# Designs tried in a protein design run: peptides against a protein of PDB entry 5OOQ. Part 10

Target 1, 227 residues: chain A of PDB entry 5OOQ
Amino acid sequence: YREDVRQVVTHPANALSFLQPGRLVEISVNGKDNYGWGAVVDFAKRINKRNPSAVYTDHESYIVNVVVNTMYIDSPVNLLKPFNPTLPEGIRPAEEGEKSICAVIPITLDSIKSIGNLRLYMPKDIRASGQKETVGKSLREVNRRFPDGIPVLDPVKNMKIEDEDFLKLMKKIDVLNTKLSSNPLTNSMRLEELYGKYSRKHDLHEDMKQLKRKISESQAVIQLDDL

## One batch from the design tools (peptide; made by RFdiffusion4, then SolubleMPNN)

Design b1_p9_3_s1 (from b1_p9_3, 4 letters changed)
Fold by OpenDDE base, seed 4:
Structure b1_p9_3_s1 (fold): chain B 227 residues (1-227), chain A 9 residues (1-9)
Amino acid sequence: as target 1 above (227 residues)
Amino acid sequence: MYEVNTEPL
């Protein structure tokens, strides 16, 4: 269901109007290379100069240039070809502990995992020296400000996707999420955390009451021996 | 610097 939503959201008819310069998009290339949140530079219709008759799927029919700040430092970024979404070998995100750099990568719409409701102020010339790094700093600052994740555009409220089948899909997802949240087991884990805190408070209160009783009983016995 | 933008162009 989430993939079905993604397919609709990333369809050109819906996505392109939200791919303004600076739009934040979450990037996953080939379902494995997660670059995280990047910023849209621009997009263009995919044109194959060598094969003008090439037919692309809707999700592959546009190339989106995005700035990422998660490119592995030793990636052969010089081999990146404008408007070619087929990334050279070695182009990958930095792993944990690896150094990253800022890069502009061409991606297809299919490589967009989500579209954020945030837009960065973009430099006029992203290709100028230091401009990608400026965007990279902005991306880091955004991630710092949104530790729980960058807000995603609502497909219905924001993107105005009014397709009946899509709305039915969204309703099904909402019902499933409600059922999962209402599941006694999920509530029991949160209740166990809350009850663990409540039980610790109650146990501490009972222990304090028992200690106060023992202290009062011992003081009462001392007063009886002085008679 | 960023802005919240939920509108299409």
Scores: peptide ipSAE 0.394, ipTM 0.931, DockQ to the pose 0.712
Fold by OpenDDE base, seed 1:
Structure b1_p9_3_s1 (fold): chain B 227 residues (1-227), chain A 9 residues (1-9)
Amino acid sequence: as target 1 above (227 residues)
Amino acid sequence: MYEVNTEPL
């Protein structure tokens, strides 16, 4: 269901109007490279100069340039090509314990996990020396101010997505979230404890099953020796 | 530094 919501939210018909300069977006490239929250610089319709007849999916038909502050320091950022979402090898977010730098990366709409309800004040020329780092400082400050996460745009209230099927989807999610929240087991500690107890109980059950099997095998061997 | 913006272009 979360992916279904993401597909609707990141569709050009809904997303583009909210991709103003400075808009915060949560970025995941190819479903694996999580850059966290970045800031939109600009966007453009994707044009393939080599194949003008190339048809892209709706989610791949636009290129969004975003500032991230989580780029691995040794990433070959000099190989980044404007408006080319096919990132060079070695372009990745910093892992835990690695140093990061600020970079502008071109992404598709499909690489947007969430659209935030916050917009940064952007420098006029992000390509100028030190401007990416200024945005990077702003991103760090925002993350500091929102330790529980950056607020996401409401698809219905803010984005005005009024599609009937989408509204039904949102209602289903709300019901599920309510059921999960009302479940006294949804305290992650209790779920972990219960899962731990369940896992231990399952392990104990498997151990008992193995023990019963060994006892049965031993009894069968004894019965064969007594025959 | 930042603003809350819930409006489209």
Scores: peptide ipSAE 0.522, ipTM 0.947, DockQ to the pose 0.876
Fold by OpenDDE base, seed 3:
Structure b1_p9_3_s1 (fold): chain B 227 residues (1-227), chain A 9 residues (1-9)
Amino acid sequence: as target 1 above (227 residues)
Amino acid sequence: MYEVNTEPL
């Protein structure tokens, strides 16, 4: 059920407007590599230069660059490609007792476990020497200040996801959490159906297009203020 | 340094 909520929250129509520079996100790659909380650098639409006709799922259609401070020190970070979310072999978080370093990794929306209600102040050039480590220090400070975990954005109150089908999904989850589910499989299928109705009811493609326009306009304004 | 931010772009 948490996965069903995650699918809605991390959908481009909902997530992208909250992926501002410095936004804290909890990262899990391929369902196994948990990097913990990282900071968003930027995001871009996924483009396959080798196959321009490639169609990605909504959750795989964007690349989000994130700073993590949990990269295993001996990971081949030099093999990372800024616009390739397919991570090289050996790119992994440090295990307990291993040393970690700061790295910028490209991930998909599907690798976002949670979106935090906090933003870090990001350096102007994250690729400059020592800047990733500065963000890494800020991440450590945040984690120290929030020992019980970083607060997550409320999907309804903060993200304003007020779609009727989503609210029904949330209500179903609440009911399932309070009541013994007689058939977990049937309930999972119902949640998938509700999510499917949500995703079909919205012209999510047009919503994404409008959001991209708004983001582009906002970036243009920021660039003008820096001149 | 960080801030609470619950607003979209």
Scores: peptide ipSAE 0.576, ipTM 0.957, DockQ to the pose 0.707
Fold by OpenDDE base, seed 2:
Structure b1_p9_3_s1 (fold): chain B 227 residues (1-227), chain A 9 residues (1-9)
Amino acid sequence: as target 1 above (227 residues)
Amino acid sequence: MYEVNTEPL
């Protein structure tokens, strides 16, 4: 059920409008590498220059660059390629007792476990010296303030996912949690129906263009306030 | 520094 909700929430039609610079997202790469909460830098539609005809799933069709503060210190971060979500071997979060560093990693939407209701104030140039570490300090402060976890965006109230089938899914999850019952097949069928509706109703290209414009506008406003 | 932000771009 949590995965079913995650699939809807992280679908481009729903997620992209909330992936503003500084948005906190919980990151799990390949269902194995948990980086915890990171901060969105930017995102772009995934383009394969070598294979322009490559077709990606909706959840793999965008690359999100995120700052994490949990990268293992000896990870080959110099091998990271911007907008390449295929991470080099050895790129991993620090284990308990290991030292971590801040890094910018490219992830797919499928690597987003949760979208937080918090947004960090991001440096103008995250690649400049010391800027990732500044974000890392902010992430540590947030984690300190929210020991029980960063509040997640409400899919209905905040993200305005008003699809009736999704609302029914959410209600069912609530009921099932209280009754200790499960009906995975029903939820999976509804997820598929929802997925089909979202993928067909939205021109993701146009949505991306509009979002990029708004991001640029918002960044310009922030720059004016810093002068 | 951070803020609560529940609004889309």
Scores: peptide ipSAE 0.596, ipTM 0.959, DockQ to the pose 0.687

Design b1_p9_3_s2 (from b1_p9_3, 6 letters changed)
Fold by OpenDDE base, seed 1:
Structure b1_p9_3_s2 (fold): chain B 227 residues (1-227), chain A 9 residues (1-9)
Amino acid sequence: as target 1 above (227 residues)
Amino acid sequence: MYEENYEPL
C-alpha cells in the first residue's frame, strides 16, 4: 500500500506542480542508493536525442535535477551528465563513516520516495562554485530542525489528490494504521520475538506449501508414467 | 494559499 501511494504521488500529473526549485524530496535511486533528503533544482521532460521515438513510462518520462549532500566523496561526479538519469558506475551515497560531498544528480520521478512540505531558497546558479555546498548546509540545518523527520506533503490536504480509488486506498491505510497502533502487541517488548516466531512460521508454511506442490507434481508425473 | 514554508539559505 505504501508503494501504491508512492506511485500515485510521484505520477507526473500530481508531482510536477510540487517540484519547484528548492522543494525537498527524499531520494532512493534504483531502490538501493538512498541519498536521503535533497533539494530540487529543476526538471524537464525526458528527451532521447538518439531515439526520439523512445517511449518512457510516466515515472521515467521526466528528469529531476536534485542537490544531495550525501554523495560519496570519491564518486566520479565529473562523469555526471545533466538530464541523464543513467548514473555512471561508482556514483553512490556515502556509507556510515565515509565522507560525503554535495552533488547535483539527475533522477527520474520513480527515484522519489517522498515529497517534503518544505522548500529551500535556491541560488540562481547552482553550478557556480560553492553554491551546492550552500544548499548542502541548508539541508543539514533542516535535518537538525526536524529530528523526527522532514514533514511530508499530505496527498489529499496539500496535493489535492481527489481520485476516488486513491481516497479509498488512503482510508484503508488509515484503518490499518489505527489497528496496528491499537494492537497491544505493538508496544510489547515481545514484539520482536513474536515477529521472529511469526516470520519463521510463515516461512515454514511457504516451504510446506512448496513441498506439497512438488509432491503433487511428482505424483502427477508418476500417474502419467503409469498410463 | 499553499503555505510554502521557505527555509532561508
Scores: peptide ipSAE 0.041, ipTM 0.686, DockQ to the pose 0.135
Fold by OpenDDE base, seed 5:
Structure b1_p9_3_s2 (fold): chain B 227 residues (1-227), chain A 9 residues (1-9)
Amino acid sequence: as target 1 above (227 residues)
Amino acid sequence: MYEENYEPL
């Protein structure tokens, strides 16, 4: 259920409008490398310069640059390539007892575990000396202020996800959280099916929206060529 | 208006 909500929340149609500079996001790379809360620097559409025809999933189609303060100190951060979410070997969060440093890492939307209801005032140039460390101090201060966790954006109230299937999903989750306090196992499989239907419908709707946008852009280009 | 709580650096 949490994964199904995460997939909807992190979908480009929903997430990108909330990935402003300084937005806090909880980061988990490859489901294993938990960097904790980081701050968004920027995002861009993923472009493979070597293979411009590369098709990415919706969750892999954008690269988000984030400042983390949990990078292992001996990680080969110099090998990080801007806008390349395929992280070099040895890029990992610090484990317990290890020293950490601040780093900017490129991640996909799929690496976002949650989107926070907080934004940092980001420096104009995060690449300038000491700026990452400044953001890293602010991240530590935020974590100190919110010992019970950073407030997460409400998908409905804050993100205004009004999709009927998502609202049905959320209502089911709420009913199931209310009922799972009584019986856990039977409801996960039905949610995967509903999410699989929602994802397919949303993918079709975004494909249709992208197609409508491409048609509108093509019609705008045709209108520009017919003038 | 999303009350975007900005935290200062």
Scores: peptide ipSAE 0.033, ipTM 0.679, DockQ to the pose 0.126
Fold by OpenDDE base, seed 4:
Structure b1_p9_3_s2 (fold): chain B 227 residues (1-227), chain A 9 residues (1-9)
Amino acid sequence: as target 1 above (227 residues)
Amino acid sequence: MYEENYEPL
């Protein structure tokens, strides 16, 4: 159910109107690489200059540039290509005990876990020296102010998603949450297990997508080297 | 009016 909600929330028809500069978004690249909360720089429709006829899924049809403050310090951030959501090898969040830096990464809508009910005032030129680090400081301050987590946009109240099936889904979730909250022992482990199974299934699905992309990119590189 | 909570940089 949380994924079904995420799929609806991150659909271009719903998400794009909330991806203004400075909008906070929770980022998971390929289900595995959790960057935490980042700030939207901009977004654009995905255009493949090499293959203009490329058809993307709705969730892959836009690229969102986001500032993150959790990039591993030794990540090859210089290899990041604007508006290319295929991240170079070694681009990952810092693990526990590792140093992190600020980076702008291009992501797809599918890499958005949550859209926050908060915006940062963004620098005019995020690419200027020190500007990413300024946003990174603001992200740290926001996380400090919201120790229980950054407020997420309510899909119905804030995003005005009025789809009947979606409303039924939300109602089912609320009923389940109410039933779960009435039974204190079953709630945490099963939600973590369902979220963990969901995260793992999403991770596996994204691994499969990454593998398919790597295969397609390797095939495209082979086709380009054979030209 | 969505009062978007803006946090200053």
Scores: peptide ipSAE 0.041, ipTM 0.668, DockQ to the pose 0.140
Fold by OpenDDE base, seed 3:
Structure b1_p9_3_s2 (fold): chain B 227 residues (1-227), chain A 9 residues (1-9)
Amino acid sequence: as target 1 above (227 residues)
Amino acid sequence: MYEENYEPL
């Protein structure tokens, strides 16, 4: 259920409008590398220069650059490729007792565990000397101010996700959280079906938006060739 | 307009 909500929240149609510079996001790469809370630098649509025909899933179709303050100090950060979310081997968070550094890492939407209801003021040039460390200090200060955890965006109240299938999913989760005190197994299959209907509807809506953009871009190119 | 809570650097 939490994963189904995460999939909806991190879908491009919902997440991108909340990935402004300085937005706090909780980061988990490949389901194992937990960087904790980082700050969004920017995002871009994923483009494979080697294979322009590459089709990505919706959750893999964007790259989000994030500042983390939990990178292991001996990680090969020099091997990080701009706009490549496939991290080099040895890029990992520091374990307990290890030293950490600040780094900018490219992640996919699928690596976002939660979107925070907080935004840092970001420096204009995050690549300038000492700027990542400044953001890293601010991340530590935020964690100090919120010992009970950084507030997460409410999908309905804050993100205004008004999709009927999602609202039905949320209501079912609430009913299930109330009922899961009694019977765990029967309720998972109907949530997957509702999520599958929601995902397909959003995929179709994204496909329509992408098609409309391609039509608009093709019309803009035609207008440039007629000049 | 969502009132985004900005935290200072």
Scores: peptide ipSAE 0.046, ipTM 0.704, DockQ to the pose 0.122; fails the geometry check

Design b1_p9_3_s3 (from b1_p9_3, 3 letters changed)
Fold by OpenDDE base, seed 2:
Structure b1_p9_3_s3 (fold): chain B 227 residues (1-227), chain A 9 residues (1-9)
Amino acid sequence: as target 1 above (227 residues)
Amino acid sequence: MYEVDTSPL
């Protein structure tokens, strides 16, 4: 059920509006590499220049650049490619007793374990010298302030996920924490329906964004012609 | 420095 909630929360239709610069997100890459809480730099729609016809799942269709302060010091961070979520071999979090560094890594939405209710103040240019370390210090301070974990955005109250089936899912989770009585098959069917609804919402949202971009581009061109 | 932000874009 936690995974089911995660799938809904991290769906583009829900997550993207909360991936502002500085947003804290809990990061787990490939279900094995736990980087802990990082800070969002930016995100972009995933584009495969080599294969423009590539179809990604909803959770793989966006790349989120995040600052982490848990990168293993000897990781080949120089091999990281912006907006390429396929991480080079050796890119991993530091284990206990290992030294860590700050790094910007590109991840997919599927690598987000949770979205926090906190945002860091982010430098204008995170790639400038010393800026990642500044964010790293902020991350350490946050972790110090929240030893029991960073507060997670409430999917209903904060993210305004008001889908009836999702609300039912949340209620079931609350009940199941008390009683293991829910049929998994019913939840799977509801999830599929939810995904269908979210996909439609996402499509509309993307269309709106594209329209806004076109308008902005058109206005920029007009201003250039007036010079 | 950090802030609580529960608002969407």
Scores: peptide ipSAE 0.599, ipTM 0.957, DockQ to the pose 0.685
Fold by OpenDDE base, seed 4:
Structure b1_p9_3_s3 (fold): chain B 227 residues (1-227), chain A 9 residues (1-9)
Amino acid sequence: as target 1 above (227 residues)
Amino acid sequence: MYEVDTSPL
């Protein structure tokens, strides 16, 4: 069901109007290379200069340029071709423990996993020296502020997708989510997470009380030596 | 800086 929703959301008829400069989008290339959240620079209709008669699927018919801050540092970013969504070999996200850099990559609509409800303020010239890094800093800040994930545009309320089959799909998903949330197992997991947070707060509070006691005791001893 | 923007173009 999630993939079906994604296909509808990322269709040009729905997605393009929400791909303004600075729009945050979650990027997964070829279903395996997860770049995380990036910022839209621009988009254009895909034109094959070598084969003008090339027919693309709807999801492949547009190229979106996005700034990502998760590019592997040793990726051959110099081989990236503007408006060519076929990424060179070695272009990949940094893995855990690897260093990353900011890059502008061309992707298709099919590589958009989610469209966020946030837009970054974009520099006028993203290709200027240091500008992509500025966007990268903004992306890091957003991720820091939204540790549970960047809020996704509501396909119905925000994107106004009114297709009947889509609405039925969304209703089914909502019913399933409601059932999952009402499951005692889900409630127990949430309770454990909540308890863990409260336990940490309690532990910190007790540690602070103990530290204050030790400080007060030490000060009292010093005062006794001065008597 | 960022903004919540749920509007289309």
Scores: peptide ipSAE 0.598, ipTM 0.957, DockQ to the pose 0.692; fails the geometry check
Fold by OpenDDE base, seed 5:
Structure b1_p9_3_s3 (fold): chain B 227 residues (1-227), chain A 9 residues (1-9)
Amino acid sequence: as target 1 above (227 residues)
Amino acid sequence: MYEVDTSPL
């Protein structure tokens, strides 16, 4: 159920509007590398310069750059490529007893476990000397203030996810959490259906945006030709 | 420094 909610929440149609600079997100890369809470720097649509025709899943179609303060100190952070979510070997969070550093890592939406209701005040240039560390200090402060975890955005109240199937899912989760009578399989199947619906909606929305843009551009050209 | 922000872009 949590994964199912995560899939909906982290879908581009829902998540991107909440990935403002400084937005706190909980990060898990490849389902194993838990960086904890990081701060969003920016995001962009994933473009493969080597293969422009590359098709990505919705959750892999955007790259989010995030500041983390949990990078293992001996990680080859110099090998990190902006907007390349394929992390070099050795890029990992610090384990218990290891020293950590601040780093900016590119992640996919699929690497977001949760989206927090907090935003940090971000420096204008995160790549400037000392700026990542400033964000790192802010992250430490937040973690200190929220020992029980950073509050997560409410998918319905805050993110305004109004999809009927999602609302039904959330209600089921609430009931299941209350009654301990969860059938995980039913929820997983429903989430896959929801994912499919969100994917289609997003595709349509992007297509509509592109179409509107093309129409506007065409109208602008026509207006220019009429001048 | 941080703030609660539940607003979209």
Scores: peptide ipSAE 0.599, ipTM 0.957, DockQ to the pose 0.706
Fold by OpenDDE base, seed 1:
Structure b1_p9_3_s3 (fold): chain B 227 residues (1-227), chain A 9 residues (1-9)
Amino acid sequence: as target 1 above (227 residues)
Amino acid sequence: MYEVDTSPL
């Protein structure tokens, strides 16, 4: 269901009005390259100069330029073309242990995973020397202040998405989240009740902790599959 | 450096 929500939220009719300069967005390119939270520079309708009759899907019909602070340092950023979402080979986020730099990348709406409720104060000219790095520092500060994640815009309350089918979807997600949050407690209580009897017999406190972790992990996986 | 902004354009 998360993908269904994302499709609605990132549709041009809903997303574009919230892609102001400095808007924080969570970025994943081609379903694999996770850049984390970046800041919107600008956006424009996608134009194919070589094929003016090209028809794009709604989610591919706009290009958003975003500042990221997670670009791999050895990425060929000089080959990036503004408003061209077809990224050159080697353009990727830094992996664990790799150094990163700030870059402006063009993405489609389909590459937006989430739209945050925060906006950065953006420099007037992001392409000027040092300006991307300034935004990068701001991104690091935000991430430091929100260790549990940047708050996401409420699709209903903030974005005013009031479509009946969407509201039904959101209600289903809420019910599932409630069930998943309640089940660990019920299962943990039952597990504590069941294993409390065993723990008294076998000092299985470590086994109980491991089992609780496995149950929690399994529930998290189910949640990811159901949402 | 940043602000909460839940408003559209």
Scores: peptide ipSAE 0.600, ipTM 0.957, DockQ to the pose 0.886

Design b1_p9_3_s4 (from b1_p9_3, 3 letters changed)
Fold by OpenDDE base, seed 2:
Structure b1_p9_3_s4 (fold): chain B 227 residues (1-227), chain A 9 residues (1-9)
Amino acid sequence: as target 1 above (227 residues)
Amino acid sequence: MYEVDTEPL
């Protein structure tokens, strides 16, 4: 059930509008490497230059760059490639007792476990010297202030996921948590229906975003001509 | 520094 909710929440149609710079997200890569809460730098649609015909799942179709403060210090961070979510071997979170560093890692939406209701003030250039560490300090402060965990965005109240089937799913989860009952098949069917609806919304959202970028790029060109 | 932000882009 938690996974079903996660799939809906992290779908591009729902998640992308909440992946502003500084947005806190809980990161788990490949269901194994838990980086904890990181801060969104930016995101972009995944483009395979080598295989333009590559088809990605919706959850793999975007790359999110995130600052984490839990990277193992001896991880080969120099091998990280921007916008390549296939992390080099040895890129991992620090274990207990190991030293960690701040790093920017590219992840897919599928690597987002939760989206927080908090947003950090991000440096303009996160790649500049010392900027990642500044974000790392902010992350530590947030974690200190929220020892029970960073508050998660409410999928309904905050993210405005108003789909009736999703609402029913959420209600069912609440009921099941109290009754210790599970109906995975019902949730799976509803997830599939929701997924189909969100996929359509995503297409429209992406079209609008592309249009906004085109407008912004055109305005930037005009500003360059005035210099 | 951080803020509560529950609004979409």
Scores: peptide ipSAE 0.583, ipTM 0.956, DockQ to the pose 0.693
Fold by OpenDDE base, seed 5:
Formats: structure tokens, C-alpha cells, sequence
Structure b1_p9_3_s4 (fold): chain B 227 residues (1-227), chain A 9 residues (1-9)
């Protein structure tokens, strides 16, 4: 159920509008490497220059650059490529007793475990010397202030996810958290349906944005021709 | 420094 909610929340149609600079997100790469809470730098649509025809899942179709303060100190951070979510070997969070450093890592939406209701004030240039460490200090301060965890955005109240199937899923989770009785298979089927609906919504939204741009460009051209 | 932000872009 948590994964089902996560899939909906982290879908581009829902998540991208909440990935402003400084947005806190909880990061788990490949379901194994837990970096904890990091801060969003920016995001972009994933483009494979070597294979422009590469088809990505919706959750893999965007790359989010995030500052983490839990990178293992001896990780080969110099091998990190901006907007390449395929992390080099040895890029991992620090384990217990290991020293950590601040790093900017590119992740997919699928690597977002949760989206926080907090935003950090971000430096203008995160790649400038000392700026990552400044964000790292802010992350430490936030973690200190929220020992029980950073508050997560409410998918319904904050993110305005109004899909009926999602609302039903949330209600079921609430009931199940209260009653421990729901069938995982029913939720997985609904997740697939939700995923399909969100994919279409995103496509429509992008199409609408592109159409609006084309209309705006066409209107600008018409206005230029009338001059 | 941080703020609560529940608004979309």
C-alpha cells in the first residue's frame, strides 16, 4: 500500500509541480541505497543523447538533481554525471560509523520515497564552492528539528490528487491501518489503472503545454506580422 | 533555513 501511494505521488503528473528548488525529498536509490532526506536542486526531462528513441517509464522519464548530506566520503563523486541517474559504482550512502559528505546526485522519480512539506532556501549556484555544504548544514538542522521525520506532503490536501481510485486507495489504507484486512492484489490492479490514468494525464498536460506554447508563438508571429 | 511550502509551482 505504501508503495502504491508512492507510485501515484511520485508520478510526473503529481510530483513535478512539487519539485521546486529546495523541496525536501526522501531518497532511496534502487530500493537499497537510502540517502535520507535531500533537497531538490532542479529537474529535467530525461534525454538520452546516445539513444534519442529510448523509452522510459513515467517514473524514469525525469531526472531530479538532489543534494544529499549522507554520501559516503570515499565515494567517487567526481564520476557523477549531471542528469545521468545511472550512478557510478561505489556511489552509496555512508553506513553507520562512516563519514559522509554532501553531494548532488541525479535520481529518477522512482528513487523518491516521499515528498516533504518543507523547502530549504537554496543557494543560487549549488555547484559553487561551499554551497552544497551550506545545504548540508540546513539538512542537518531540519533533521535535528524533526527527529520523528520530516512531515510529508498530504497527497490529497496538499498535492490535490483527486483521482477517485486514488482517493479510494487512501480510504482503504486508512481503513486497513485501522483494520489490517485489505487484499494486496486489489491494490496492485488499481495501481496499474491509476498509473495508466496518470500517464495519460501527464501526456495531455504536456500536449496542452506544447499547444499553449505553439498558440502563444503563433499569436506572437501574428502580432509581429501586424507590425 | 527552511519554510513550510505546500504549494505547487
Amino acid sequence: as target 1 above (227 residues)
Amino acid sequence: MYEVDTEPL
Scores: peptide ipSAE 0.587, ipTM 0.956, DockQ to the pose 0.697
Fold by OpenDDE base, seed 4:
Formats: structure tokens, C-alpha cells, sequence
Structure b1_p9_3_s4 (fold): chain B 227 residues (1-227), chain A 9 residues (1-9)
């Protein structure tokens, strides 16, 4: 169901109007290379100069240039070709513990996992020195502010997708989510997370209380030695 | 800096 929603949302008829410069999009290339949230630079219709008669699927018919801040530092970014979504070998996200850099990568619509409801203020020339890094800083700040994830555009309320089959799909998903949320197991896990947060606060409070007692006891001993 | 933008171009 989520993939079905993604296919509709990322269709050119729906997605392109929301791919303004600075639009945040979640990027997954080839279903394996997760770059996380990036910022749209621009998009263009895919043109194959070598094969002008090439027919692309709807989801592959446009190239979106996006700034990511998760590119592996040793990725051969110099081999990236504008408007070529076929990424060179070695172009990948940084793994845990690896250093990352900012890069502009060309992706297809099919590589968009989600479209966020946020837009960054983009520099006029992203190719100028230091501009990608500026966007990268903005991306880090957004991720810091939204630790639970960047809010996604509502396909119905925001994107105005009114297809009847899509609406039925969304309704089914909503029903399933409601059932999942009403499951006692889900509620117990949330309760455990809440209790874990409360326990940490209580532990910190007890530690502070013990520390205050030790300080007071030490001060009382010093006062007794002065008598 | 960022904005919430739910509008199409």
C-alpha cells in the first residue's frame, strides 16, 4: 500500500508542481541507497541526446537535481553527469561512522520516497563555491528540528490528488492504521516509552537529591570542625 | 531557513 501511494504521489502529474526549488524530498536510489532528505534544485524533462526516440516510464521521464548532505566523502562526485540519473559506481550515501559531503545528484521521480511540506531558501547559484554546503547546513538544521522526521505533504489535502481509486487506497490505509493504533500491544509499547522517559526524569531527580544531600552533609561536617 | 509550503507552483 505504501508503494502504491508513492507511485501516485511521485507521478509527474502530481509531483512536478511540488518540486519547486528548495522543496525537501526523501531520496532512495534503486531502493537501496538512502540519501535521506535532500533539497530540490530544479527538474527537467529527461532528454536522451543519443536516442531521442527513447521512451521512458512516467516516473523516469523527468530528472530532478537534488542537494544531499549524506554523500560518502570518497564518492566519485566528479563523475556525476548533469541530467544523467544513472549514477557512477561508488556514488553512495555515507554509512554510519563515514564522513559525508554535500553533492548535487540527478535522480528520477522514482527515487523520491516522499515529498516534504517544507521548502528551504535556496541560493541563486547552487554550483557556486560553498553554496551546496550552505544547503547542507540547512538540511542538518531541519533534521535537528524534526527528529521524528520531516512532515510529508498530504496527498489529498495538499497535493489535491482526487483520483477515486487513490482515495479508496488512502481510506484503507487509514483504517489499517487506526486498527494498528488501537492494538493493545501498540499502546503498551507507547506506554513503555513514556514510562522510560518518566523513569529517566525520576532517576535524574533522585540523583540530584542525593547529590544535594551529600553536599549538605559535607557542609555540616565542615561546620562541626569549626566548633 | 525554511518555510512550510503546501502549495503547488
Amino acid sequence: as target 1 above (227 residues)
Amino acid sequence: MYEVDTEPL
Scores: peptide ipSAE 0.584, ipTM 0.955, DockQ to the pose 0.696; fails the geometry check
Fold by OpenDDE base, seed 3:
Order: structure tokens, then C-alpha cells, then sequence
Structure b1_p9_3_s4 (fold): chain B 227 residues (1-227), chain A 9 residues (1-9)
């Protein structure tokens, strides 16, 4: 059930509007590499230049660049590619007793464990010398102030996820904290239906965004022809 | 420095 909630929360239709620069997100890569809380730099739709016809799942269809302060110091960070979420071998968080550094890593939405209700003030150029370390200091300060963990965005109150099936899922989780869940197959079918609704919403949003860009580009061309 | 931000874009 927690994974089902995570899948809904991290779906593009819900998550992208909350991935502003400086948004704190909890990061787990490949279900094993826990970087803890990082700060969003930006995000972009995943584009495969080698295979433009590549179809990604909704949770793999975007790349989110995040600053982490838990990168193992001897990780080959020079091999990181800003638009490739497939991390090089040896890119990992520092273990207990190991030294860490700040790094910007590209992740997918599927690597987001939770979205925090806090946003850092980000430098204009995170790639400039010393800027990642500044964000790293801010992350350490936040972690110091919230020893019990950074508050997570409320999916209903904050994210306004008002889908009836999702609300039923949340109620079931609350009840399951007190009662047993019904048939897993029914939950899977409902989740699939919910994802179908979100996928459609996302497609419409992307189409609208593309249309707005085309309109803006057309207006810019008209203004250039009028000069 | 940080702030509480619960609003979408």
C-alpha cells in the first residue's frame, strides 16, 4: 500500500507541479541506493536521441536533476551524464564512516521515495564552482532542524489528489493500520485504472504545453516579421 | 535557507 501511494504521488500528473527548483525529495535509486533528502534542480522530459521512438513508462518518462550531499567521495562523478538516468557503475551513496561529497545526479520519478513540504533557495547556476556545496550545507542544516525527518507533502491536502479511488486507497491504509486489506487483484485493477486516468491527464497537459509553445513561437515569428 | 512550500507551479 505504501508503494501504491508512492506510485500515485510520483506519477507525472501529480509530481511534476511540485518539482520546483529547491524542492526537497527523498531519493532511492534502484531500490538500494539511498541518498536521503536531496534538492531538485530541474526536470525535463526524457528524450532518447538514439531511439526517438523509445517509449518509457510514465515514471521513467522524465529526468529529474537533484543535488545530493551523500555521494561517496570516490564515486566516478565525472562519468555522470546530465540527461542519462542510467548511473555509471560505482556511483553510490557513502556508507557509514565513509566521506561524502555533493553531486548533481539525474534520476527518474521512480527514484523518488517522498516529496517534502520544504523548498531550498537555489543558486542560479548550480554547476558553478562551490554552488553544490552551498546546497549541501543547506541540506545539512535542514536535516539538523528536522531530526525526526522532513515533513512530507500531504497527497490530499497539499497535492490535491482527489481521485475517488486514491481516497479509497488512503482510507484503506488508515483502516489497514487497524484492519486487513481485501483482495490484491482488486487493488491492482483499481491502481491500473487510476494510472490510466493520470496518464490521460498528463497527455492532455503535455499537449496543452506543446500547443502553448507553438502559439508563443508563432507570435514571436510574427513579431520578427513586423520588425 | 528554506521555506515551507505546499503550492504547485
Amino acid sequence: as target 1 above (227 residues)
Amino acid sequence: MYEVDTEPL
Scores: peptide ipSAE 0.586, ipTM 0.956, DockQ to the pose 0.703

